# Peptides against a protein of PDB entry 3H8D: the designs that were tried, part 61

Target 1, 122 residues: chain A of PDB entry 3H8D
Amino acid sequence: DMKRQQRFFRIPFIRPADQYKDPQNKKKGWWYAHFDGPWIARQMELHPDKPPILLVAGKDDMEMCELNLEETGLTRKRGAEILPRQFEEIWERCGGIQYLQSAIESRQARPTYATAMLQNLL

## One batch from the design tools (peptide; aimed at target 1 W31 R76)

Design b2_p27_6_s3 (made by RFdiffusion4, then SolubleMPNN; from b2_p27_6, 15 letters changed)
Fold by OpenDDE base, seed 4:
Structure b2_p27_6_s3 (fold): chain B 122 residues (1-122), chain C 122 residues (1-122), chain A 27 residues (1-27)
Amino acid sequence: as target 1 above (122 residues)
Amino acid sequence: as target 1 above (122 residues)
Amino acid sequence: AEEARLEEKWRAFEKAFAERLRKEEEE
């Protein structure tokens, strides 16, 4: 639905084990989210010492942020919102296209802007 | 077409008459562009001393940037790309919705992501 | 008041996320 705004966000996180270490020993991870209107469509987690985690709506609801966009406050958090390409570049590099495609084929993915986009590309 | 990426850009401009003035007397304007894939869909100009200028593809082609996105070099210019909402907020404030609607109704607007979006909203 | 409520929800999410990360680190 063209009516729904697509918005993307990124916030850093520090591993709990690193919280009490010196700044130089704190390794940052990154939490990414794609919202299709008010609802999350994709989530992605970049870890400093393990493979990235990819999550898609429908399949991974229990592991994804359960708040709607307004509830997250991300739109009011300075520096949190990113450009679509800033999300997609990482998503693609992490194998997100294949992950989402597999979720669609297995009928686990909830229809979103992301699923529609992929279905149009393939 | 969901395949086309929507990208938005903003760059400052100085009025020719102000170029030789002291920095404090140079009033900055802003040039905005919305690209629907490789082609410009909307252009907007904020002036320090006159009403904003709104331009839409099809109607205002002769007054708009005639370069495709890649030719503009905007994707390579640091700080030029902006979030969709950063464009839309100004567009709406300047009466862009009404301007685009009028262009559609008069059959002057070329079909773009912007026209499709508006048609879905109305 | 509403903003505070929303902030609390976000903080709860962040906490849950951090806990998940901690569990993953222990594995």
Scores: peptide ipSAE 0.167, ipTM 0.650, DockQ to the pose 0.416
OpenDDE base, seeds 1, 2, 3, 5: peptide ipSAE 0.146, 0.152, 0.163, 0.156; ipTM 0.631, 0.629, 0.464, 0.636; seed 3 fails the geometry check

Design b2_p27_6_s4 (made by RFdiffusion4, then SolubleMPNN; from b2_p27_6, 15 letters changed)
Fold by OpenDDE base, seed 5:
Structure b2_p27_6_s4 (fold): chain B 122 residues (1-122), chain C 122 residues (1-122), chain A 27 residues (1-27)
Amino acid sequence: as target 1 above (122 residues)
Amino acid sequence: as target 1 above (122 residues)
Amino acid sequence: SEEEELERKLERFLEEFKKRLEEEEKK
C-alpha cells in the first residue's frame, strides 16, 4: 500500500572493538533505516573505516532489522528520526539506487515504497 | 587546534510531512551548520512552525550531521556557504550562547572553536 | 512498561548488529 507512512531513522553505534577505548578513540558508525509503514524497506550502515553497507528488503532480510517499527521504539527515541532527504542523500551517495535496481532486476527485492519509486523513475 | 578553518553553511529542507504536498504547501525550514575544520561544531535548524533546534558537538552528536565537511559536499554546493555573522546572528537570536554555555557547564560539550570563543568571552 | 520493553528490544537489536559488525571486521 503506497499510503503507508515513510519514516527514516538514524542511530549511532560504536564498533565493538572500540567499546573500551577512550572517547577520543571511539569511531562512530551510523545505522540508517527506511520504514515503509511498519516494515523496514531499506537499511544502511556507515562505517568509519570500511565501505558502507546497503541492504534492501527481500534480498537482505537476514542482515536487516527484524523488528517492526513499533518494536524498535525508534519513534520514541529522541533524535533518531531524520528527514527523507537525510536518508536519500546518503543512500544515493553510497550507490543505493544502483543497488536497489540490481535487487529488483535479479528478482530479489521485496516490493516496497522504495522499489516502487525507483521503478517510476526508470 | 584553533588554526582550523571555520566555515558556515545553510541549506533549506522540507519537512517530512510536506514531502508529498504540492509545492505551495511545502513549508521550508533552514538547516545551519558550523564546521570547525572538518568537524561540525554547531548545528541549528529553523522550522516554520516549531521552535528552533540548537545543537552542539559532544552534547547532541546523535542529532547532528554525521558527515565530515568534505563528505557533505557543502563546499561544492552553490549558495550553501554563508558568512560567519549570518550564522552567529541567528544563533544568538535563538539563544545559542546560553545553550552552548549550559553544555559547557554541564560538561557535555565537546571542545570546539565555538566553546573556546565563548569561554574567552565569559 | 511498554516503553521499557521497546527499549530492551532495541538494545537487543543493537547488540546483534554489533556482533555482526564484529564478525565482518574479522574477515
Scores: peptide ipSAE 0.026, ipTM 0.356, DockQ to the pose 0.424
OpenDDE base, seeds 1, 2, 3, 4: peptide ipSAE 0.025, 0.026, 0.024, 0.023; ipTM 0.314, 0.537, 0.328, 0.389; seed 3 fails the geometry check

Design b2_p27_7 (made by RFdiffusion4)
Pose (drawn by RFdiffusion4):
Structure b2_p27_7 (pose): chain A 119 residues (1-119), chain B 122 residues (1-122), chain P 27 residues (1-27)
Amino acid sequence: KRQQRFFRIPFIRPADQYKDPQNKKKGWWYAHFDGPWIARQMELHPDKPPILLVAGKDDMEMCELNLEETGLTRKRGAEILPRQFEEIWERCGGIQYLQSAIESRQARPTYATAMLQNL
Amino acid sequence: as target 1 above (122 residues)
Amino acid sequence: PPLRYSPPLEEETSSAFETWFEERLEQ
């Protein structure tokens, strides 16, 4: 029913902007858009646990901008294939995280919940 | 979900003569494919020593890869799959829009998602 | 001008997203 689009933004801590390159610890921010709306958000950090977020339970913590208002389709190198998102998501315990949110009625139905519920 | 049937692939390559040369002397080329479901709709090759090769379905059937998507194994090759813009950027810089528009005008281009996309643009 | 399927890609996102992203990294 809707186009699935995935994006990745590598980042460094704000406190690391003026250190030498070898002292800049990298992280990665990810987003899965189910049409204009974000279904899953994932953040890999060098200094704290991975942040896994799903539509519904985590609306307050997730990026609130729809796809057009982010400009992500305009940024070079930002868009990634579905597997590049899924592989990281699974290694973070994302399958159990989405499943737990589904069973406790905290998950908004999206293409992501439909995929987990099917298989 | 015609868009979901669209799949794009890129294989970097070198000539055999450059196989054992220093990494800085390995003149790379790139082979590309746009699959419209099971069949290649567009094929593109950047070469380090000759003109780029642009191929479209219908007009260029003899020159294109004859295998369908499953027969190639490309969906199982790590790093081979690319986003549509990664194909489109190169296709455009090679004159691919003019090449596809001419094949459509000469009616040689078989209708594909690629010809449908160029027509919606015009 | 030459025809394109889509405009060229840019180096930055929207200002609203960059603000949100920078403020989130400060948390």

Design b2_p27_7_s1 (made by RFdiffusion4, then SolubleMPNN; from b2_p27_7, 12 letters changed)
Fold by OpenDDE base, seed 1:
Structure b2_p27_7_s1 (fold): chain B 122 residues (1-122), chain C 122 residues (1-122), chain A 27 residues (1-27)
Amino acid sequence: as target 1 above (122 residues)
Amino acid sequence: as target 1 above (122 residues)
Amino acid sequence: GPLRLAPPLEDTVSPEFEAWFQERLKK
């Protein structure tokens, strides 16, 4: 099979509680996604006031984006797409390698490009 | 064969004549490259004082980067890599589609990902 | 219209994603 396209996205968010506050009091978070072909492989959420949330396919399906890439419209949103390194840098900083590794070892992770890359690295 | 990785890069340049001028008098140009796997497929140069230069593999080999991607060090230069759309948007704006099409029709273009994409589009 | 190698970009995601995203933010 041909290598599936790996695409990465990032969009900001404001906490619902801060939506009606003054701009200076709106703490911005960031939502990240890694799509392995049409389907999400990893999701990451940087919150301003709590630990980052790391999510991997198979283990965290119920919390991850259920839409395929085309359904999201992310590819059509200016500024949403980011380079792989821009995702991976944050992923690594947040402990994503260990998180994914644990998911693989516990047999909770669905095989994705991300799992394959990690297994090739270890 | 597996799909070759398509990677895009952009780096600024200052005209030789402006190198020793004050910063406000240094007109910045931009050098763009599309690599189809290890080899360059398209090159584009945005100059501040002359028309853009568009180059395609096969036709313009003598004017294009002769180094393979790894030899360039572009993959290791922070901020050099850009998204495909960031390249294509400028490419299209500069008349790149027509330029590449003409190169294909004249049988000057080397087959690349770029030529294939264009031929699929037409 | 003119040929495009890259799709046009917009300032919005799909309504479906927006809905999902907003619900996700409540968590």
Scores: peptide ipSAE 0.422, ipTM 0.658, DockQ to the pose 0.828
OpenDDE base, seeds 2, 3, 4, 5: peptide ipSAE 0.417, 0.420, 0.417, 0.422; ipTM 0.653, 0.657, 0.659, 0.660

Design b2_p27_7_s2 (made by RFdiffusion4, then SolubleMPNN; from b2_p27_7, 10 letters changed)
Fold by OpenDDE base, seed 2:
Structure b2_p27_7_s2 (fold): chain B 122 residues (1-122), chain C 122 residues (1-122), chain A 27 residues (1-27)
Amino acid sequence: as target 1 above (122 residues)
Amino acid sequence: as target 1 above (122 residues)
Amino acid sequence: SALRLAPPLEDEVSEAFERWFEERLKR
């Protein structure tokens, strides 16, 4: 159902190795998620010292959040939800379009709103 | 196409009668819009001294913004775009669900993402 | 129509998500 609500979230994180360091040595990363209805469609991780991680449903399920949206509590966490464009802007900058396209072509991507929208664009 | 991007906006306004008053006498209202792709689906106005105004496509077209989303410039106005829930929360509080439902039942509502989602909910 | 109250947002995610998230960061 392409009528499902699309919701986007962002959570900052400190690397486990930096958790007990002084604030100046705590480098912040960002975790992003796109939920297509109750289930995650895309996940993205910006790290302070390594390349971005891009994940798409079907291909990367084992690395993605397995909790449905309600189970995550993300909708109830103030400041976690972001605008679609706030996700897409970073997604595009990180090569997400090409990543998802390749996943579709390799038949690894599970159909989601994201796959449908990309196919509409191309 | 139920794949259209749903975008929501909020703009503060000062009543025309208050435009030339002292700041303390300028009561602020809020204008809200839901765009289903390029076209407005719902509009809502919070007034400081009168009941909220709820408007839905098909029924209230003459009172709603006639410009497509691109023409409005809302996407380019910093701070105008809001989260879906920021719109829906106020919409619900103002009786928007009942308003749209009634418009559907009276065959006044034009089909939009909003009508489809409401029908999925009910 | 009259304005009605809605529940406020919390400041934390679920415990399940917190656990998942922390484990994810270790990878």
Scores: peptide ipSAE 0.389, ipTM 0.630, DockQ to the pose 0.422
OpenDDE base, seeds 1, 3, 4, 5: peptide ipSAE 0.384, 0.384, 0.388, 0.382; ipTM 0.608, 0.608, 0.626, 0.621; seed 1 fails the geometry check

Design b2_p27_7_s3 (made by RFdiffusion4, then SolubleMPNN; from b2_p27_7, 10 letters changed)
Fold by OpenDDE base, seed 4:
Structure b2_p27_7_s3 (fold): chain B 122 residues (1-122), chain C 122 residues (1-122), chain A 27 residues (1-27)
Amino acid sequence: as target 1 above (122 residues)
Amino acid sequence: as target 1 above (122 residues)
Amino acid sequence: APLRLAPPLEDEVSEKFEKWFEERLKK
């Protein structure tokens, strides 16, 4: 829906197990989110020592952020918001296109801006 | 129009007079642009040694970028695109709200996303 | 207060999100 704003965010994290380690032993991960209007459409998690996690609305709702965009405060956090391409570049690199496509084909994906864009491309 | 994507860009510039000076004597300015779909809506220029320049579509067309967004190549220039807030923060600080408001009131401003947003706010 | 088209930025997210996020990191 052209009426809904697409917004993207990322925040770094340190694993709980590394919280008390020396800085050199703290491996940083990255959490990403794509919001289609007020609701999350895609979530992505980069980990230092395991494969990336890709999540799409409808299929992975229980693992995705349940807060609406305003409730998260992400729009107000300095440095959290990123450009669409900054999300998409990582998403594509991690196999996100194939993941979302599979979710659509299996009828698990909830329709979002992301699903619509992919369907226009295919 | 909710159908048009709002995109923002920033590029640095060195004044022509400083082109051949030593690096320490080259003062950097910043050029900003807001595109409402393919066409520029606002332009802003930060100078090191003079007041900022604010420009709005309709009023300042002859001083603004005449190229459509695609023609500029800005979308393909690494590091040029910025978040809306990165533009708006500077715009507001430079008195852009008042400038655009005045242009609307004097009937000089062309309707854009920017004018619509301001009119919703007032 | 002056007119503002863009909200001010803060250094942190909401407490609700922070709690959700921390729980998510445990998985």
Scores: peptide ipSAE 0.397, ipTM 0.653, DockQ to the pose 0.792
OpenDDE base, seeds 1, 2, 3, 5: peptide ipSAE 0.395, 0.396, 0.396, 0.395; ipTM 0.651, 0.656, 0.648, 0.649

Design b2_p27_7_s4 (made by RFdiffusion4, then SolubleMPNN; from b2_p27_7, 13 letters changed)
Fold by OpenDDE base, seed 4:
Order: structure tokens, then sequence, then C-alpha cells
Structure b2_p27_7_s4 (fold): chain B 122 residues (1-122), chain C 122 residues (1-122), chain A 27 residues (1-27)
């Protein structure tokens, strides 16, 4: 439903194991989320020492944020919200299109704005 | 129509009179725009030496950007696009809600996403 | 005016999200 607002967020993180290390030894990761209206559609995690993690609604629900957008408080956190392109550039670079496509083809993906947009391109 | 994407942009400007002055004497202004789909809905100008200028579609068409979003090239200009909140915070601070409200009440405002959102609040 | 279209921003997310997030980082 195009009436649902698409909103994107990014939060940095330090791994728990690095929390008490010297600043130079703290490797920063990035958590990304795409919300299709109140519900998460895509989640992406950039880690400093392992491959990116891509997650899509329906397929990866147990690994994705269970909170609705309002419950997260992300909309109220300064600097957390990002532009769609800021998400999509990283998503594409990490193979997100192929990942989502495979989830659609295997019927694992829940229909979202993201799935609709991809299907409109193909 | 909630199917139209709301996009916001900000670009700095130097007054023509200051273009050839020393950098310390160049006062920077900021130009803001809200596009409701392809067409501008709101425009705002922050000047260093005069009050903010607020403009709304329908009322201020002759003073607003005449180009559709694609024609402006704003979507292709790095750093020009901003988040909705980045626009709204300044808009509200400058009295934009009251300005738009008055334009609606006087039947000067063209219906846009902005007018609809305001009317939903009132 | 008391009327606001966009709420003010804070420096933190919700407690629920913070909890979820920290648990997620352990995986």
Amino acid sequence: as target 1 above (122 residues)
Amino acid sequence: as target 1 above (122 residues)
Amino acid sequence: SALRLAPPLEDTVSEKFEKWFQERLKK
C-alpha cells in the first residue's frame, strides 16, 4: 500500500566484546532498518569483522526487530533517521536485491513495499 | 494522495550582493523546498539579514520554484535532500503552521500533502 | 504555537528497543 510511509533508520553499535576496549580497538558496526508503515520490512547489519547480514520480513522475522516503529522510538532519536537512498545504496552493495529476490521466489518473503518495488523492476 | 512521495531539500545561497565580498563578509542563506510528488508544496528561505520567507503552493506560486522536481535536479545534487523533520523543525520555528493555516482559511492554498496534514491536526 | 506537526527529537530510543538491540548484538 503506497499510503504507508517508508522510513529508514541507522544506528551505530559497538560489539559487546569491545565495549571496554580502548577506543582504537572498538570496531563500529551499523544497524539499518526499513519500516513499511509501522512494521519493519528490511533489516541490515554491517559488522566490522564478518559479512553483512541481510534480513527481510517473512523470511527472517525471528532475527528482525519485533517492535513496531512507534515502539522503537527511532523516529524520536536525533540522527537515527536516514534517507531512502542512504539505505538502498548499502542494501544494493551488500547484495540485498538478490537476497530479497530469492526470498520472494522461495515464497519466504512477506509482501511489503520492498517486495512490490522489486517486482515492479523485474 | 498519500501515494505521492514527500521529499524535502535544502541548498545554501549567497546573496548576489555578497558574491564578490571576502568570505567573512559573505552571509549565507538557506533555501528549503517541500515537494509533494513532482510539484512543490512549500518553500522557505532563511536569510541572514531579513525575516524568513515562507511560501505555500496556490498562494505564492509566482515566488516559488516553477520547475517540477525532476527538472530541478535536486534529487541528483549530493547533500541537497533532507529528512522531513529537518524541514518541519525550521518551518514550525518560522511560523509556517500559522502561515499555511491562514492560506487555507483564506482559500489561497492549493491542496497538498501539507494542507491535508495540517487539517488532520486541527 | 502549541500546534506541532513534528515532535521534538530526543537523544535516545525507547527502552524496549534498547533492550532488543542489545540482545541482538549478542548474536
Scores: peptide ipSAE 0.394, ipTM 0.657, DockQ to the pose 0.751
OpenDDE base, seeds 1, 2, 3, 5: peptide ipSAE 0.394, 0.394, 0.394, 0.394; ipTM 0.653, 0.655, 0.651, 0.654

Design b2_p27_8 (made by RFdiffusion4)
Pose (drawn by RFdiffusion4):
Structure b2_p27_8 (pose): chain A 119 residues (1-119), chain B 122 residues (1-122), chain P 27 residues (1-27)
Amino acid sequence: KRQQRFFRIPFIRPADQYKDPQNKKKGWWYAHFDGPWIARQMELHPDKPPILLVAGKDDMEMCELNLEETGLTRKRGAEILPRQFEEIWERCGGIQYLQSAIESRQARPTYATAMLQNL
Amino acid sequence: as target 1 above (122 residues)
Amino acid sequence: AEKEERIERREELDKALREFSEEMDEE
């Protein structure tokens, strides 16, 4: 029913902007858009646990801008293939995280919940 | 979900003569494919030593890869799949829009998602 | 506390993304 689009933004800690390149610890931010709305959000950090977020339970914590208002389709190198998102998501325990939210009635139905519920 | 049937692939390559040269002397080219479902709709090659090759379905059937998407194994090759923009950027810089527009005008281009996309643009 | 930190991070991200989008509109 809707186009699935995935984005990735590598980032460094704000405190690392003026250190030498070897001292800049990298992280990665990810987003899965189910149409205009974000279904999953994932953050890999060099200094704390991975942040896994799903539509519904984590609306408050997630990016609140829809796809057009982010400008992500306009940023070079930002968009990624579905597997590039799914591989990282699975290695973070994302399947169990989304499943747990589904069973406890905390998950908003999206293409992502439909995929886990099917298989 | 015509868009979901669209799949794009890129294979960097070098000539055999450059196989054992230093990495800085390996003149790279790139082969590309746009699959409209099981069949190649557009094929593109950037070469280090000759003009770019642009091929469209219908007009260029003899020159294009004859295998369908499953027969190629490209969906199982690591790093081969690219986003539509990564194909379109190169296709445009090669004159691919003019090449596809001409094939459509000469009615040589077989209707595909690519011809449908160029027509919606015009 | 963890939730507040995540909301703060969210506000920074939203702001940065909105500013980037506005810059693209100006171009």

Design b2_p27_8_s1 (made by RFdiffusion4, then SolubleMPNN; from b2_p27_8, 17 letters changed)
Fold by OpenDDE base, seed 4:
Structure b2_p27_8_s1 (fold): chain B 122 residues (1-122), chain C 122 residues (1-122), chain A 27 residues (1-27)
Amino acid sequence: as target 1 above (122 residues)
Amino acid sequence: as target 1 above (122 residues)
Amino acid sequence: MEREELIEEAKRRNEELRAFRRRLEEE
């Protein structure tokens, strides 16, 4: 459905190991989400001390946010919503294009706005 | 809820220290879980070079699997599910009865199918 | 749980799931 709204969000998180450390010792990560309508299409996690985590719907459902967009409350959290390019820039830098492409080719990705756009690009 | 399904699982695991060793040098352990409905009630780990680890819900929550049964994917992993007696036999041999009893007496165990059965036995 | 807590819990579970899988023996 071409009419589904594409919305992107970013929020900081602290690693479980650092949760009770002093503020200066809490290394902050970043959690990103792309919602295609009410359901997540892509998820991405940036960490200060390990490689980025990339996740796509269909392939990585068990590792992704299971809440629909309204359930997350992200639309009501000030500063959480970001522009499409703010997500895509990081996604591309992290190798997201290749990751999603591989998921499509292996028939593991479920169809989303993201898969459609990539297929139109190639 | 007496209608909660009791399910038991066993999977092999490799110690973190042996993860990158040659196959012949990877000493295999065994990870056991008892799920009372969607949540874990008991966990057990057999190791080739150290005493068994026994864990019970309530007392050992921080050391146990926090994933619900569906999140673990154990129900979809061929050969992972075992019979109740296959779990209980090892549990008893490892001193699980005494361990759970002590957790109940110290008021550290949360109520589960396992605690109920033990209390009926004593 | 509040909505924000749900998100944090989901992220925590994600990390735990990954760690869990890494410990499993390869099939």
Scores: peptide ipSAE 0.072, ipTM 0.471, DockQ to the pose 0.048
OpenDDE base, seeds 1, 2, 3, 5: peptide ipSAE 0.065, 0.020, 0.057, 0.077; ipTM 0.405, 0.408, 0.424, 0.481; seed 5 fails the geometry check

Design b2_p27_8_s2 (made by RFdiffusion4, then SolubleMPNN; from b2_p27_8, 17 letters changed)
Fold by OpenDDE base, seed 4:
Structure b2_p27_8_s2 (fold): chain B 122 residues (1-122), chain C 122 residues (1-122), chain A 27 residues (1-27)
Amino acid sequence: as target 1 above (122 residues)
Amino acid sequence: as target 1 above (122 residues)
Amino acid sequence: SELEELREEAARRNKELAEFRAKLDAE
């Protein structure tokens, strides 16, 4: 809820196969996270050559970052933090609304800021 | 000081790039911790392909393990605890003495067993 | 027990922390 700060982060990753290639041949993916207070609410991974991965708290806990925000070091990583809309834009394009909605409907989603906002939207 | 037990731990980690490679191709890093009583005094990270990370209490608190020793579960993890010299050997090789010394001189280091021992050494 | 679960979780986090830090630094 509004008592917790919503913070969003993005960091790049390079496919292992491309790690030692020339820069022009390194296909970059992106790792996104939405932290609702200290704990992650949503995670998203954009890959250059496979479908995006969408993850929501409660349903996908074992596949998501389990570090609290402070533990991640993201707040200390220059350029890692992004604006809410920068996250949401990608989230929406990847079908995140539908994904989270389904998780809510199936009672798999843990209540977060994200679930609350979606339920306001719908 | 001598009233607190000095305990040292080491756990491995695999580079993200090597996570899905064959075992022989996984370059392993190491996470080290020195606990002065219940709280961490020094942390050290050995990476296969980047410079070692040295961290000392007071100066680097936000980058170090913030769990007390009991919370870490390290005492219950088989093979995690190491001998003092096993830590110190790596610490010294990585320039830890100089790092801690600088932290002391700049008044950034929190007094710990490590700071005391160093000041005895010098 | 809850204590056991907490300790196991802490251990997992320690491992993830190192790996996550490596990920951050690899950028």
Scores: peptide ipSAE 0.103, ipTM 0.494, DockQ to the pose 0.058
OpenDDE base, seeds 1, 2, 3, 5: peptide ipSAE 0.095, 0.096, 0.020, 0.095; ipTM 0.481, 0.463, 0.414, 0.485; seed 1 fails the geometry check

Design b2_p27_8_s3 (made by RFdiffusion4, then SolubleMPNN; from b2_p27_8, 15 letters changed)
Fold by OpenDDE base, seed 5:
Structure b2_p27_8_s3 (fold): chain B 122 residues (1-122), chain C 122 residues (1-122), chain A 27 residues (1-27)
Amino acid sequence: as target 1 above (122 residues)
Amino acid sequence: as target 1 above (122 residues)
Amino acid sequence: SEREKLIEERKRRDEELRAFREQLEEE
């Protein structure tokens, strides 16, 4: 239900092509996730050289984290957990509201806390 | 040739229908693969609620991994690689010998290390 | 097969997440 704990995480990633480059030549991206209870509701990837990737449960399951929150180990990774607003601010900037809205309207989005909140906002 | 490296892998899978269930409601299956060099020779899937799936190259190509070993990333996945006997024991229990034998006899099996070994055994 | 696709995608995701976690530990 909507009483599930909402937790947000951010971890850096380096592009595979930059993996073996010197630190100064590695462009860091950011992987964001919103977990609605044990399961991911939204995912977002920021890249230095390309548009952000926005993903919502139900629509983009094949591209999203399949592990439950415990399996990810994110809760045990220092510095991984972020505040809701730290996720939402970036989500909004990337057009996440519109993206999720479209997923809802197309009936592709799996109901999550995120879908519920958006529907409450509209 | 028969000097190709034989490598065996096992990874868990969760049924698509269980993807969004709580952990206690997720039934874990197991995906097994035997690679004869870069290409899969045998595949096996263990399921909690249904009979095992046995697959052999040539016969069941459409149901088997289409990626070469390097493309699978299995060699880089911690805990994925297993010993030959760990595969063979399950294979035997599932009737794999008979399955492969039948595939050979029906001329459906593509020649692999597995077919060669079985033919040496008979 | 559809099942195989899902398995491969899972592997990909797992590897990706692992890489992310490893990178996080290096910081």
Scores: peptide ipSAE 0.127, ipTM 0.539, DockQ to the pose 0.052
OpenDDE base, seeds 1, 2, 3, 4: peptide ipSAE 0.059, 0.062, 0.131, 0.066; ipTM 0.435, 0.397, 0.544, 0.486; seeds 1, 3, 4 fail the geometry check

Design b2_p27_8_s4 (made by RFdiffusion4, then SolubleMPNN; from b2_p27_8, 17 letters changed)
Fold by OpenDDE base, seed 4:
Structure b2_p27_8_s4 (fold): chain B 122 residues (1-122), chain C 122 residues (1-122), chain A 27 residues (1-27)
Amino acid sequence: as target 1 above (122 residues)
Amino acid sequence: as target 1 above (122 residues)
Amino acid sequence: AERQALIEERRRRDAALAAFRAALDAA
């Protein structure tokens, strides 16, 4: 159902192994999520020293957030929610369009708002 | 802070590549961990067909458990917790003393209960 | 190679879990 609310979030993370290191050695990453209604549709992770990770629902479920949006507490975290374009800009730069398209073509992606939008565009 | 609780754990593992093999070809390894409070200080892995792997906090963070002790669930796994000597005996046999000492001397080891004990002994 | 893949998978899961915990703590 395309009537579901599309919400996007971004939070920083420090690798657990770096927690006790000096601040200069605590490399910051960024965790992004797109929720299509209560459930995640896309996830990506930016790392300071390795390639971005892109994940799409259906294909990568085991590696994605398993909590519903309400359970995550993201809606209650100040500054966590971002605008759609803030997510999409990074997604595009990371090759997300091609990644999602490939998942659709291989029939590994489950239908989400993201898959619908991509199919309408192409 | 040396007041932190020192806890040691051991669990078996089967190599991912062997998961779909016949039982006779599923070689068992052993995973060991030393937690200094909530965070890991030392890790070692025994393998049936390759040399032991020794890892120390600071130097080998990227290859070690990144979860805090509570997140691992090890404290709730029956039979996982072991006595300090059960860990240290294997650690010593694998050359762990020399490995940790080298990490200290090269300033790659972060301070832990393990580093403190070694420095007090030497 | 297999070990490296396992390490990377664990790291990814750990990072995600850390992020969620941080979000919950801040809520």
Scores: peptide ipSAE 0.073, ipTM 0.477, DockQ to the pose 0.064
OpenDDE base, seeds 1, 2, 3, 5: peptide ipSAE 0.037, 0.078, 0.064, 0.071; ipTM 0.362, 0.472, 0.464, 0.485; seed 2 fails the geometry check

